# Designs tried in a protein design run: peptides against a protein of PDB entry 4Z63. Part 24

Target 1, 334 residues: chain A of PDB entry 4Z63
Amino acid sequence: LCLGMNDLTGNIPEDLFHLKRLNLLGIQENRLSGSLSREIRNLSSLVRLDVSWNLFSGEIPDVFDELPQLKFFLGQTNGFIGGIPKSLANSPSLNLLNLRNNSLSGRLMLNCTAMIALNSLDLGTNRFNGRLPENLPDCKRLKNVNLARNTFHGQVPESFKNFESLSYFSLSNSSLANISSALGILQHCKNLTTLVLTLNFHGEALPDDSSLHFEKLKVLVVANCRLTGSMPRWLSSSNELQLLDLSWNRLTGAIPSWIGDFKALFYLDLSNNSFTGEIPKSLTKLESLTSRNISVNEPSPDFPFFMKRNESARALQYNQIFGFPPTIELGHNN

## One batch from the design tools (peptide; aimed at target 1 F324)

Design b2_p14_7_s1 (made by RFdiffusion4, then SolubleMPNN; from b2_p14_7, 5 letters changed)
Fold by OpenDDE base, seed 2:
Structure b2_p14_7_s1 (fold): chain B 334 residues (1-334), chain A 14 residues (1-14)
Amino acid sequence: as target 1 above (334 residues)
Amino acid sequence: SYITSFDPERLLPP
């Protein structure tokens, strides 16, 4: 049943929950309000539930143990409160959970040992507090993780050295500390291609440790952290780098010539720093900017990116990395 | 400009 993108109002009729053979319920992008009924438990054949972009409120009902075939739960952009219900946090069938842009609160707890099928998690823009869950690496298929804009005070857990499934990771604006520890841990994630750490580590030094190595890193965004230091030498070994944003920091020194050796680098933003010296001639030889074929059919994160021209401007949404225009931005330096 | 990955939209009222 697909009723998305209408102007439907009120609550879901209770009789809808009598549809025992229903595999897909999509009621997204409406004006539906009230609580999400516990009677959703009656939809025992449900594979996909999309209630996103509505006016739902209250707690998410704890009925997911009665939905053994549920693979996709989309509830982003609602007014849900409370935590992730226990049955949802223990779902062995769930592949994708998106509860971005709600008012969920408390400590984030998932039983990753039970969630054997979970590959995508988006809990960005909520009110979760406490520490990052140490057991996330136990979600053995978890590839895409967005935990941005929560309040996860502290450091990246040491256990994330074992996060082998992790490919796309966003922790932007989550009150994280100790960038040296974070990078030292995350370098062990062999499948990590996208790392977004914007608006963390305020005033810390960007580590320049030659022992750091990110072999498969394609996207690195560490913007608006007031970071000190210089362009890190360890980054020169990330030969697959496509997008680098280190803008709005306090980085100093020269832009190194090796920045032009990245064959796939199409987006570079080093603006609003304190870099000095000459622009490297090697930047004029970037293959990705000289050839028209930038469109590589490469996997992208499930979470969206947002470009902000300044802190007061409206953000532009980009759903794919290659949606960003080819860019070299070196403005507002010394 | 700078890139973020958090939703800038306001939360819906309860």
Scores: peptide ipSAE 0.414, ipTM 0.859, DockQ to the pose 0.635
OpenDDE base, seeds 1, 3, 4, 5: peptide ipSAE 0.398, 0.413, 0.405, 0.407; ipTM 0.851, 0.864, 0.863, 0.861

Design b2_p14_7_s2 (made by RFdiffusion4, then SolubleMPNN; from b2_p14_7, 6 letters changed)
Fold by OpenDDE base, seed 4:
Structure b2_p14_7_s2 (fold): chain B 334 residues (1-334), chain A 14 residues (1-14)
Amino acid sequence: as target 1 above (334 residues)
Amino acid sequence: MYITSFDPERLLPP
């Protein structure tokens, strides 16, 4: 049943929950309000539930133990409060959980040993607090993780060295500290291709440790952190780099010539730093900029990106990496 | 400009 993208209001009729054979319920992009009914438990054949972009409020009902076939739960952009229901946090069938842009709070707790099928988690823009859950790496298939704009504090857990499934990771604006530790840990995530850390590590030094190595890194965004230091030498070994944003920091020194050696680099923003010297001539040799034929079929994070001109500007949303135009931005440097 | 991956404002339907 697909009723998305309408102007429906009120609650879901209770009789709808008598549809025992229903595999897909999509009611996204409406004005449905009130609590999400506990009676969703009656939809025992449900595989996909999309209630995103509504006005739902209250706690998410703890009925997911009665939804053994549920693979996809999309509830982003609602008014949900409370935590992740225990039955949802223990769901062995769930592949994708998207509860971005809600008012969920408390400590983030997932039983990753039970959530054996979870591959995508988007909890960005919520009110989760405390520390990052140390047991996330126990979600052995978890590939996509967005935890941006929560009230997480502290450092990246040491356990994330074992986060082998992690490919796309966003921790933007989570008051994280110790970038050296974070990068030192996350370099062990051998499948990591996308790392977004904007608005963290306030005023710290970007590490220039030659021992750091991100083998499969394609997207690195560490903007608006007021980071000090220079362009890190370790980054030169990330030969698959496609997008680099280190803008709005306090980075100094020269832009190194090796930045032009990235064959796949199509987006570079080093603006609003304190770089000096000449623009490397090697930037004119970037192969990716000779043609706009970017492979749009490459895997991308499930979470959206946002581009801001400045702190007061309205953000532009991009759903895919290749949605970004080929860019070299070096403005507002010395 | 700078890129991030969070909703800059809490968005709700009108």
Scores: peptide ipSAE 0.412, ipTM 0.869, DockQ to the pose 0.867
OpenDDE base, seeds 1, 2, 3, 5: peptide ipSAE 0.377, 0.395, 0.397, 0.373; ipTM 0.843, 0.852, 0.860, 0.848

Design b2_p14_7_s3 (made by RFdiffusion4, then SolubleMPNN; from b2_p14_7, 6 letters changed)
Fold by OpenDDE base, seed 5:
Structure b2_p14_7_s3 (fold): chain B 334 residues (1-334), chain A 14 residues (1-14)
Amino acid sequence: as target 1 above (334 residues)
Amino acid sequence: SYVTSFDPERPLPP
């Protein structure tokens, strides 16, 4: 049953929960309000539940043990409070959980040993506090993780060295500290292609450690951290780099010539730093900017990107990395 | 400009 993208108001009629053979319930992009009924437990055949972009409030009901076929739960952009229900945090069927942009709170806890099918997790823009869950790498299929805009004070857990499934990771604006430790840990994530760390590590030094290596890194965003240091030499070994944003930092020194050797680099923002010297001539030879052969079929994160042009402008949403215009931004340097 | 994975202008839901 798909009723999304309407002007529906009120709550879900209770009689809808009598549909025991229902595989898909999509009621997204409405003005539905109140609590999500616990009677959703009666939808024992449910594979996909989309209640996103509504006015739902209260706690998410702890009924996911009665939904053994549920693969997709989308609840982003609601007013949900409380934690992740225990039955949801233990779901062996769940592939995708999206609860971005809610008021979920407390310590983030998932039973990753039980969540054997979880491949995508979006909990961005919530009120989770405490530390990042150390057992997240035990989610052996977890590829996409957005935990941005939560209050995860502290450091990236050492256990994330073992996060082999991790491909797309955002921790933007999560009150993280110790960028040297974070990068030192995350370099062990051999499948990591996208790393977004914007608005963390305030005033720290960007490490220039030649021992750091990100083999498959395509997207690195570490913007607006007030980071000190220079362009990191370790980044030159990330030959697949497509998007680099180090804007709004306090980086100094020259822009190195090796930045023009990235064959796939189509988006570069080094603006609002303290870089000096000449613009490398190698930037004029970037193949991605001279050739139309950008492979559009590359996998992208499940979470959206946002580009904020300035402090006063509205952020532009980009659902795919290749939605970004080919860009070289070097403005506002010394 | 700078890139992030959240809408920086959208307040946290109440």
Scores: peptide ipSAE 0.446, ipTM 0.873, DockQ to the pose 0.559
OpenDDE base, seeds 1, 2, 3, 4: peptide ipSAE 0.388, 0.412, 0.429, 0.419; ipTM 0.843, 0.866, 0.874, 0.872; seed 1 fails the geometry check

Design b2_p14_7_s4 (made by RFdiffusion4, then SolubleMPNN; from b2_p14_7, 5 letters changed)
Fold by OpenDDE base, seed 3:
Structure b2_p14_7_s4 (fold): chain B 334 residues (1-334), chain A 14 residues (1-14)
Amino acid sequence: as target 1 above (334 residues)
Amino acid sequence: SYITSFDPERPLPP
């Protein structure tokens, strides 16, 4: 049943929960309000539940143990409060959980040992506090993780050295500290291709440790952190780099010539820093910006990107990395 | 401009 993108108001009719054979319920992008009924437990055949972009409030009902076939739960952009229900945090069937842009609070806790099928987690823009959950690497299939815009004070857990499944990771604006430790840990995530750390590590030094190595890194965004230091030498070994945003920092020194050696680099923003010297000639020879076709069909993270252009304007949303135009931005440097 | 993974202009739900 798909009733999305209407002007439906009120609550879900109770009789809807008698649909025992229902596999897909999509009621997204409406004005449905009130609590999400516990009677969703009656939809025992449910595989996909999309209640996103509504006016739902209250706590998410703890009935997911009665939904053994549920693979997809999308509840982004609602007014849900409380925590993740225990049954949801223990769901062995769930592949994707998206509760971005809610008012969920407390310590983030997932039973990753039980959540054997979880591959995508989006809890960005909530009110989670405390520390990052150390047991996330126990979610052995967890590939996509967005925890941006929460209040995860402290550092990236040491356990994330073992986060082998992690490919796409966003922690932007989550009050993280110690970028050196974070990068030192995350370099061990051998499948990590996308790392977004914008608006963290305020005023810290970007490490230039040549021992750091991100073999599969394609997208690195560490913008607006007021980071000091220079272009990190370790990044030169990330041969698959496609997008680099280090804008709005306090980076100094020269832009190194190796920045133009990235065959797949199509988006470079080093603007609003304190770089000096000449623009490397190698940037004019970037293969991705010449007539050579880059393979455009690559997997992307499930979480969206946003480009903040003006303080007074809404950020532009980009659903895919290749949605960004080919860019070299070096403005507002010394 | 800079890239984020959230909409900085979108308020948190009440």
Scores: peptide ipSAE 0.477, ipTM 0.888, DockQ to the pose 0.571
OpenDDE base, seeds 1, 2, 4, 5: peptide ipSAE 0.460, 0.465, 0.474, 0.463; ipTM 0.854, 0.882, 0.885, 0.881

Design b2_p14_8 (made by RFdiffusion4)
Pose (drawn by RFdiffusion4):
Structure b2_p14_8 (pose): chain A 334 residues (1-334), chain P 14 residues (1-14)
Amino acid sequence: as target 1 above (334 residues)
Amino acid sequence: SVVISSESSWIYTE
């Protein structure tokens, strides 16, 4: 049953909850509102539930043991409150959970021993607080994690050294501390390709510690953290690097020669720092910016990227990394 | 085309 992208109003007629054979309900992008009824436990054949882009509110009903076939739950852009219900946090069948841009709050609690099929999680633009849940690496299939724009505090848990499935990790604007510990831990996630740390670690020093090694790293964004220190040389060992954004920090010293050695780099933003010295001549032999014989695969995280020119400008959206224009942005330095 | 900019900007996610 597909009703998406209309102008429908009111709540879901209780009539709908008699459909015990329905495996797909798309009601997304309407004006629907009210609470999402507890009678939804009666729809035991559901595989894909798309409630996104409506005006729903109240708690997400804790009925998800009654929906053992649920694989996709899409609730993004609604007014849902409370945390993740225990039954949803215990669902062994969920592949994907998208609750981004909701009014959700409290501690974030998932039973990752129970959630054996979870491979993508998007909780962005919510009010989840407390520490990042230490058990997240226990979701052995979780590849895509977007926790951006939340109310967490403290450090990245030590157990994140074991997050073997992690590919795309977006932590922007989440009030994270100790970038030194965050980078030392996260280097042990061997599948990490894209990492977004923007608006965290405010005023901290960027670790220069050269034992740090991110081998498969493709996209690194750590911006507007007002970080100090120099261009970290440990980054030169990430040969796959495609997009690097260190902008809006307090970084100083010269821009080193090895920045021109990234063969897949098509986008770099070192703007709005304290960089001095001349421009390194090696930026003239960047391979992805010269010939057409460098070819690589675009990273594919499940989240869009946003770009701001200044603090008051409306943002630009890029659903894919290769949507960024190939750019050298060195402005507002010394 | 390569864009060379003397301005400033930054990237984030939501």

Design b2_p14_8_s1 (made by RFdiffusion4, then SolubleMPNN; from b2_p14_8, 5 letters changed)
Fold by OpenDDE base, seed 1:
Structure b2_p14_8_s1 (fold): chain B 334 residues (1-334), chain A 14 residues (1-14)
Amino acid sequence: as target 1 above (334 residues)
Amino acid sequence: KVVISNGSSWVTTE
């Protein structure tokens, strides 16, 4: 049953939950309100539940133990409160959980040992607090993780050295500290292609340690951190780099010539730093900007990117990395 | 086409 993208209001009719053979319930992009009914438990054949972009409130019902076939739960952009229900946090069937842009709170706890099928997690823009869950690497299929805009204090857990499944990771604006430790840990994530760390590590030094290596890194975003230091030499070894945003920091020194050697680099933002010297001539020869059709079909994170101008402005949303226009931004440097 | 922006934005996922 697909009723998305309408102007439906009120609660879900209870009789809808009598549809025991229902595999897909999509009621996204409506004006549905109230609590999400516990009677969802009656939808024992449910594979996909999409309640996103509504006005739902209250706690998410703890009924996911009665939904053994549920693979997709999309609840982004609602008013949900409380934590992740225990049955949801233990779901062996769940592949994708998207609860971005809610009011969920408390300590984030997932039973990753039980969540054997979880491959995508979006909990961005919630009110989770405490530390990052150390057991996330135990989610052996977890590829896509957005935990942005939560209050995860402290450092990236050392256990994330073993996060082999991790490909796309965002921790933007999560009150994280110790960028040196974070990068030192995350470099061990062999499948990591996208790393977004914007609005963390406030005033720290960007490490220029030649021992750091991100072999498969395609997207690095560490914007608006007030980071000190220079363009990190270790980044020059990330030959697959496509998007680099280090804007709104306090980086100094020259823009190195090796920045133009990235064959796939199509988006570069180094604006609002303290870089000096000349613009490298190699930037004018970037193959991605001159000759190559960037393959639009490359895998992308499940979480959206946003281009923010200020705290009050509506951000432009980009659902794919290649949605970004080919950009060189070097403005507002010394 | 290369776009040179005004440097008034940053990328995030929030």
Scores: peptide ipSAE 0.437, ipTM 0.797, DockQ to the pose 0.749
OpenDDE base, seeds 2, 3, 4, 5: peptide ipSAE 0.397, 0.405, 0.397, 0.020; ipTM 0.785, 0.790, 0.788, 0.639; seeds 4, 5 fail the geometry check

Design b2_p14_8_s2 (made by RFdiffusion4, then SolubleMPNN; from b2_p14_8, 6 letters changed)
Fold by OpenDDE base, seed 2:
Structure b2_p14_8_s2 (fold): chain B 334 residues (1-334), chain A 14 residues (1-14)
Amino acid sequence: as target 1 above (334 residues)
Amino acid sequence: KVIISNGSSYITTE
């Protein structure tokens, strides 16, 4: 049953929960309000539940133990409060959980040993507090993780050295500290291709440790951290780099010539720093900027990117990395 | 087409 993209109001009719054979319920992009009924438990054949972009409130009902076939739960952009229900946090069937842009709170707890099928998690823009859950690497299929805009005070857990499934990771604006430790840990994530760390590590030094290595890194965004230091030499070994945003920091020194050696680099933003010297001539030789056919259908994160001008402005949304125009931005430097 | 922006923006996932 697909009722998305309408102006439906009120609650879900109770009679809808008598549809025992229903595999897909999509009621996204409406004006549905009130609590999500616990009677959703009666939809025992449900594989996909999409209630996103509504006005739902209250706690998410703890009925997911009665939904043994549920693979996809999309609840982004609602008013849900409380924590992740215990049955949801223990779901062995769930592949994708998206609860971005809600009012969920408390400590983030997932039973990763039970969540054997979880491959995508988006909990960005909530009110979770405490520390990052140390057991996330126990979610052995977890590839896509967005935890942006929560309050995870502290450091990236040491256990994330073992996060082998991790490919796409955002911790943007999550009150993280110790960038040196974070990078030192995350370099062990062999499948990591996208890393977003914007609005963290306030005023720290960007490490220039030649022992750091991110072999598969395609997208690195560490913007608006007020980071000190210079262009990190370790980044020169990330030969697959496609997008680099280090804007709105306090980085100094020269832009190194090796920045032009990245064959796939099509988006470079080093603006609003304190770089000095000449623009490397090698930037004029970037193949990705000279080639006309950027039709690369590559795997991308499930979470969207946003280009923000300021904290109060509505950001432009980009659903794919290749949605960004080929860009070189070196403005507002010395 | 290469675009040179005005340097007023940054990328996030929020």
Scores: peptide ipSAE 0.491, ipTM 0.804, DockQ to the pose 0.730
OpenDDE base, seeds 1, 3, 4, 5: peptide ipSAE 0.529, 0.506, 0.510, 0.426; ipTM 0.827, 0.815, 0.817, 0.785; seeds 1, 3, 4 fail the geometry check

Design b2_p14_8_s3 (made by RFdiffusion4, then SolubleMPNN; from b2_p14_8, 4 letters changed)
Fold by OpenDDE base, seed 5:
Structure b2_p14_8_s3 (fold): chain B 334 residues (1-334), chain A 14 residues (1-14)
Amino acid sequence: as target 1 above (334 residues)
Amino acid sequence: PVVISSGSSWVTTE
């Protein structure tokens, strides 16, 4: 049953929960309000539940142990409060959990040893606090993780060295500290292609440790951190780099010529730093900017990107990396 | 088309 993208109001009719053979319930992008009914437990055949973009409130019901076939739960952009219910945090069937842009709070706890099928987790823009869950790498299939805009004070857990499944990781604006430790840990994530760390590590030094290596890194965003230092030499080994944003930092020195050696680099923002010297001529030879054939079919993170302007203007949303226009931004440097 | 800008924005998630 797909009723998304309408102007439906009120709560879900109780009779809907009599549909025991229902595999898909999509009621997203409506004006549904109230609590999400516990009677969802009656939908024992449910594979996909999409209640996103509504006005739901209250706690998410703890009924997911009665939904053994549930693979997809989308509840982003609601008013849910509380934590992740225990049955959801222990779901062995769940592949994707999206609860972005809610009011969930407390310590984030997932039983990753039980969540054997979880491959995508989006909990961005919530009120989770405490530390990042150390056991997250135990989710052995977890590829996409958005935990941005929560209050995860402290450092990236050392256990994330073992996060082999991690490909897309967003921790922007999560009050993280110690960028050196974070990068030192995350370099061990051999499948990591997208790393977003914007609005963290305030005033720290960007490490220039040549021992750092991100082999498969395609997207690196570490903007607006007031980071000191220079263009990190270790980044030159990330030959697959497509998007680099280090804007709004306090980086100094020259823009190195190796920045033009990235064959796939199509978006470069180094603006609002303190870079000096000449613009590397190699930037004018970037193949990605001269050739029309950008391979559009590359895997992308499930979480959206935003281009936020300094002005109070609404941020532009990009659902895919290739949605970004080919860009070179070097403005506002010395 | 290639865009060259003065950089009034930054990329983030959320």
Scores: peptide ipSAE 0.382, ipTM 0.780, DockQ to the pose 0.802
OpenDDE base, seeds 1, 2, 3, 4: peptide ipSAE 0.067, 0.379, 0.417, 0.375; ipTM 0.638, 0.766, 0.772, 0.781; seeds 1, 3, 4 fail the geometry check

Design b2_p14_8_s4 (made by RFdiffusion4, then SolubleMPNN; from b2_p14_8, 5 letters changed)
Fold by OpenDDE base, seed 2:
Structure b2_p14_8_s4 (fold): chain B 334 residues (1-334), chain A 14 residues (1-14)
Amino acid sequence: as target 1 above (334 residues)
Amino acid sequence: KVLISNGSSWITTE
């Protein structure tokens, strides 16, 4: 049953929960309000539940143990409160969980040893607090993780050295500290292609450690951290780099010539720093800016990107990395 | 087309 993209109001009719053979319930993009009914438990054949973009409130019901076929739960952009229900945090069938842009709170806890099918997790823009869950690497299929805009005080856990499934990771605006430790840990994630760390590590030094290596890194975003230091030499070994945003920091020194050696680099933002010297001539020879054939078919994160101008301004949303226009930004340097 | 802007933006996922 698909009733998305309407102006439906009120609660879900109780009779809808008698549909025991229902595989897909999509009621997204409406004005449905109240609590999400516990009677969802009666939908025992449910594979996909989409309640996103509504006015739902209260706690998410703890009924996911009665939904053994559920692979997709989308609840983004609602008013849900409380934690992740225990049955949801232990779901062996769940592939994708999206609860972005809610009011979920408390400590984030997932039973990753039970969540054997989980490949995508979006909990961005919630009220989770405490530390990052150390057991996330135990989710052996977890590739896509957005935990942005929560309050995860402290450091990236040492256990994330073993996060081999991790491909796309965002921790933007999560009150993280110790960028040197974070990068030193995350370099061990052999499948990591996208790393977003914007609005963390306030005033720290960007490490220039030649021992750091990110072999498959395509997207690095570490914007608006007030970071000190220079362009990191370790980044020159990331030959697959496509997008680099280090804007709104306090980086100094010259822009190195090796920045123009990245054959796939189509988006570069180094603006609002304190870089000095000449613009490298190699930037004028970037093949990605001269060739029209950007491969649009590459895997991308499941979470959206936003281009923000200020905290209060409406951000431009980009659902794919190749949605970004080819860009060189070097403005507002000294 | 290469975009050259005034550097008034940054990328995030929030």
Scores: peptide ipSAE 0.480, ipTM 0.799, DockQ to the pose 0.749
OpenDDE base, seeds 1, 3, 4, 5: peptide ipSAE 0.474, 0.471, 0.455, 0.452; ipTM 0.803, 0.801, 0.797, 0.800

## One batch from the design tools (peptide; aimed at target 1 F306 F324)

Design b2_p15_1 (made by RFdiffusion4)
Pose (drawn by RFdiffusion4):
Structure b2_p15_1 (pose): chain A 334 residues (1-334), chain P 15 residues (1-15)
Amino acid sequence: as target 1 above (334 residues)
Amino acid sequence: HELPREEEEHNLLWM
């Protein structure tokens, strides 16, 4: 049953909950509102539930043991409150959970021993607080994590050294501390390709510690953290690097020669720092910016990227990494 | 057809 992208109003008629054979309900992008009824436990054949872009509120009903076939739950852009219900946190069938841009709050609690099919999680633009859940690496299939724009505090848990399935990790604007510990831990996640740390670690020093090694790293964004220190050399060993954004920090010293050695780099933003010295000549022999013989695969995280020119400008949206224009941005330095 | 809500900015890059 597909009703998406209309102008429907009111709540879901209780009539709908008699459909015990329905495996797909798309009501997304309407004006529907009210609470999402507990009677939804009666729809035991559901595989894909798309409730996104409506005006729903109240707690997400804790009925998800009654929906053992649920694989995709899409609730993004609603007014849902409370945390993740225990039954949803215990669902062994969920592949994907998108609750982003909701009014959700409290500690974030998932039973990752129980969630053996979870491979993508998007909780962005919510009010989840407390520490990042230490048990997240216990979701052995979780590849895509977007926790951006939340109310967490403290450090990245030590157990994140074991997050073997992690590919795309977006932690922007989440009030994270100790970038030194965050980078030392996260370098052990061997599948990490894209990492977004923008608006965390405010005023901290950027670790220069050269034992740090991110081998498969493709996209590194750590911006507007007002970080100090120099261009970190440990980054030169990430040969796959495609997009680097260190902008809006307090970084100083010269821009080193090895920045021109990234063969897949098509975008770099070092703007709005304290960089001095001349421009390194090696930026003229960047391979992805000269010939057509460099070819690589674009990273594919499940989240869009946003770009702001200044603090008051409306943002630009890029659903894919290769949507960024090939750019050298060195403005507002010394 | 118009959307009832707006999605907020996240995953920011700065220029």

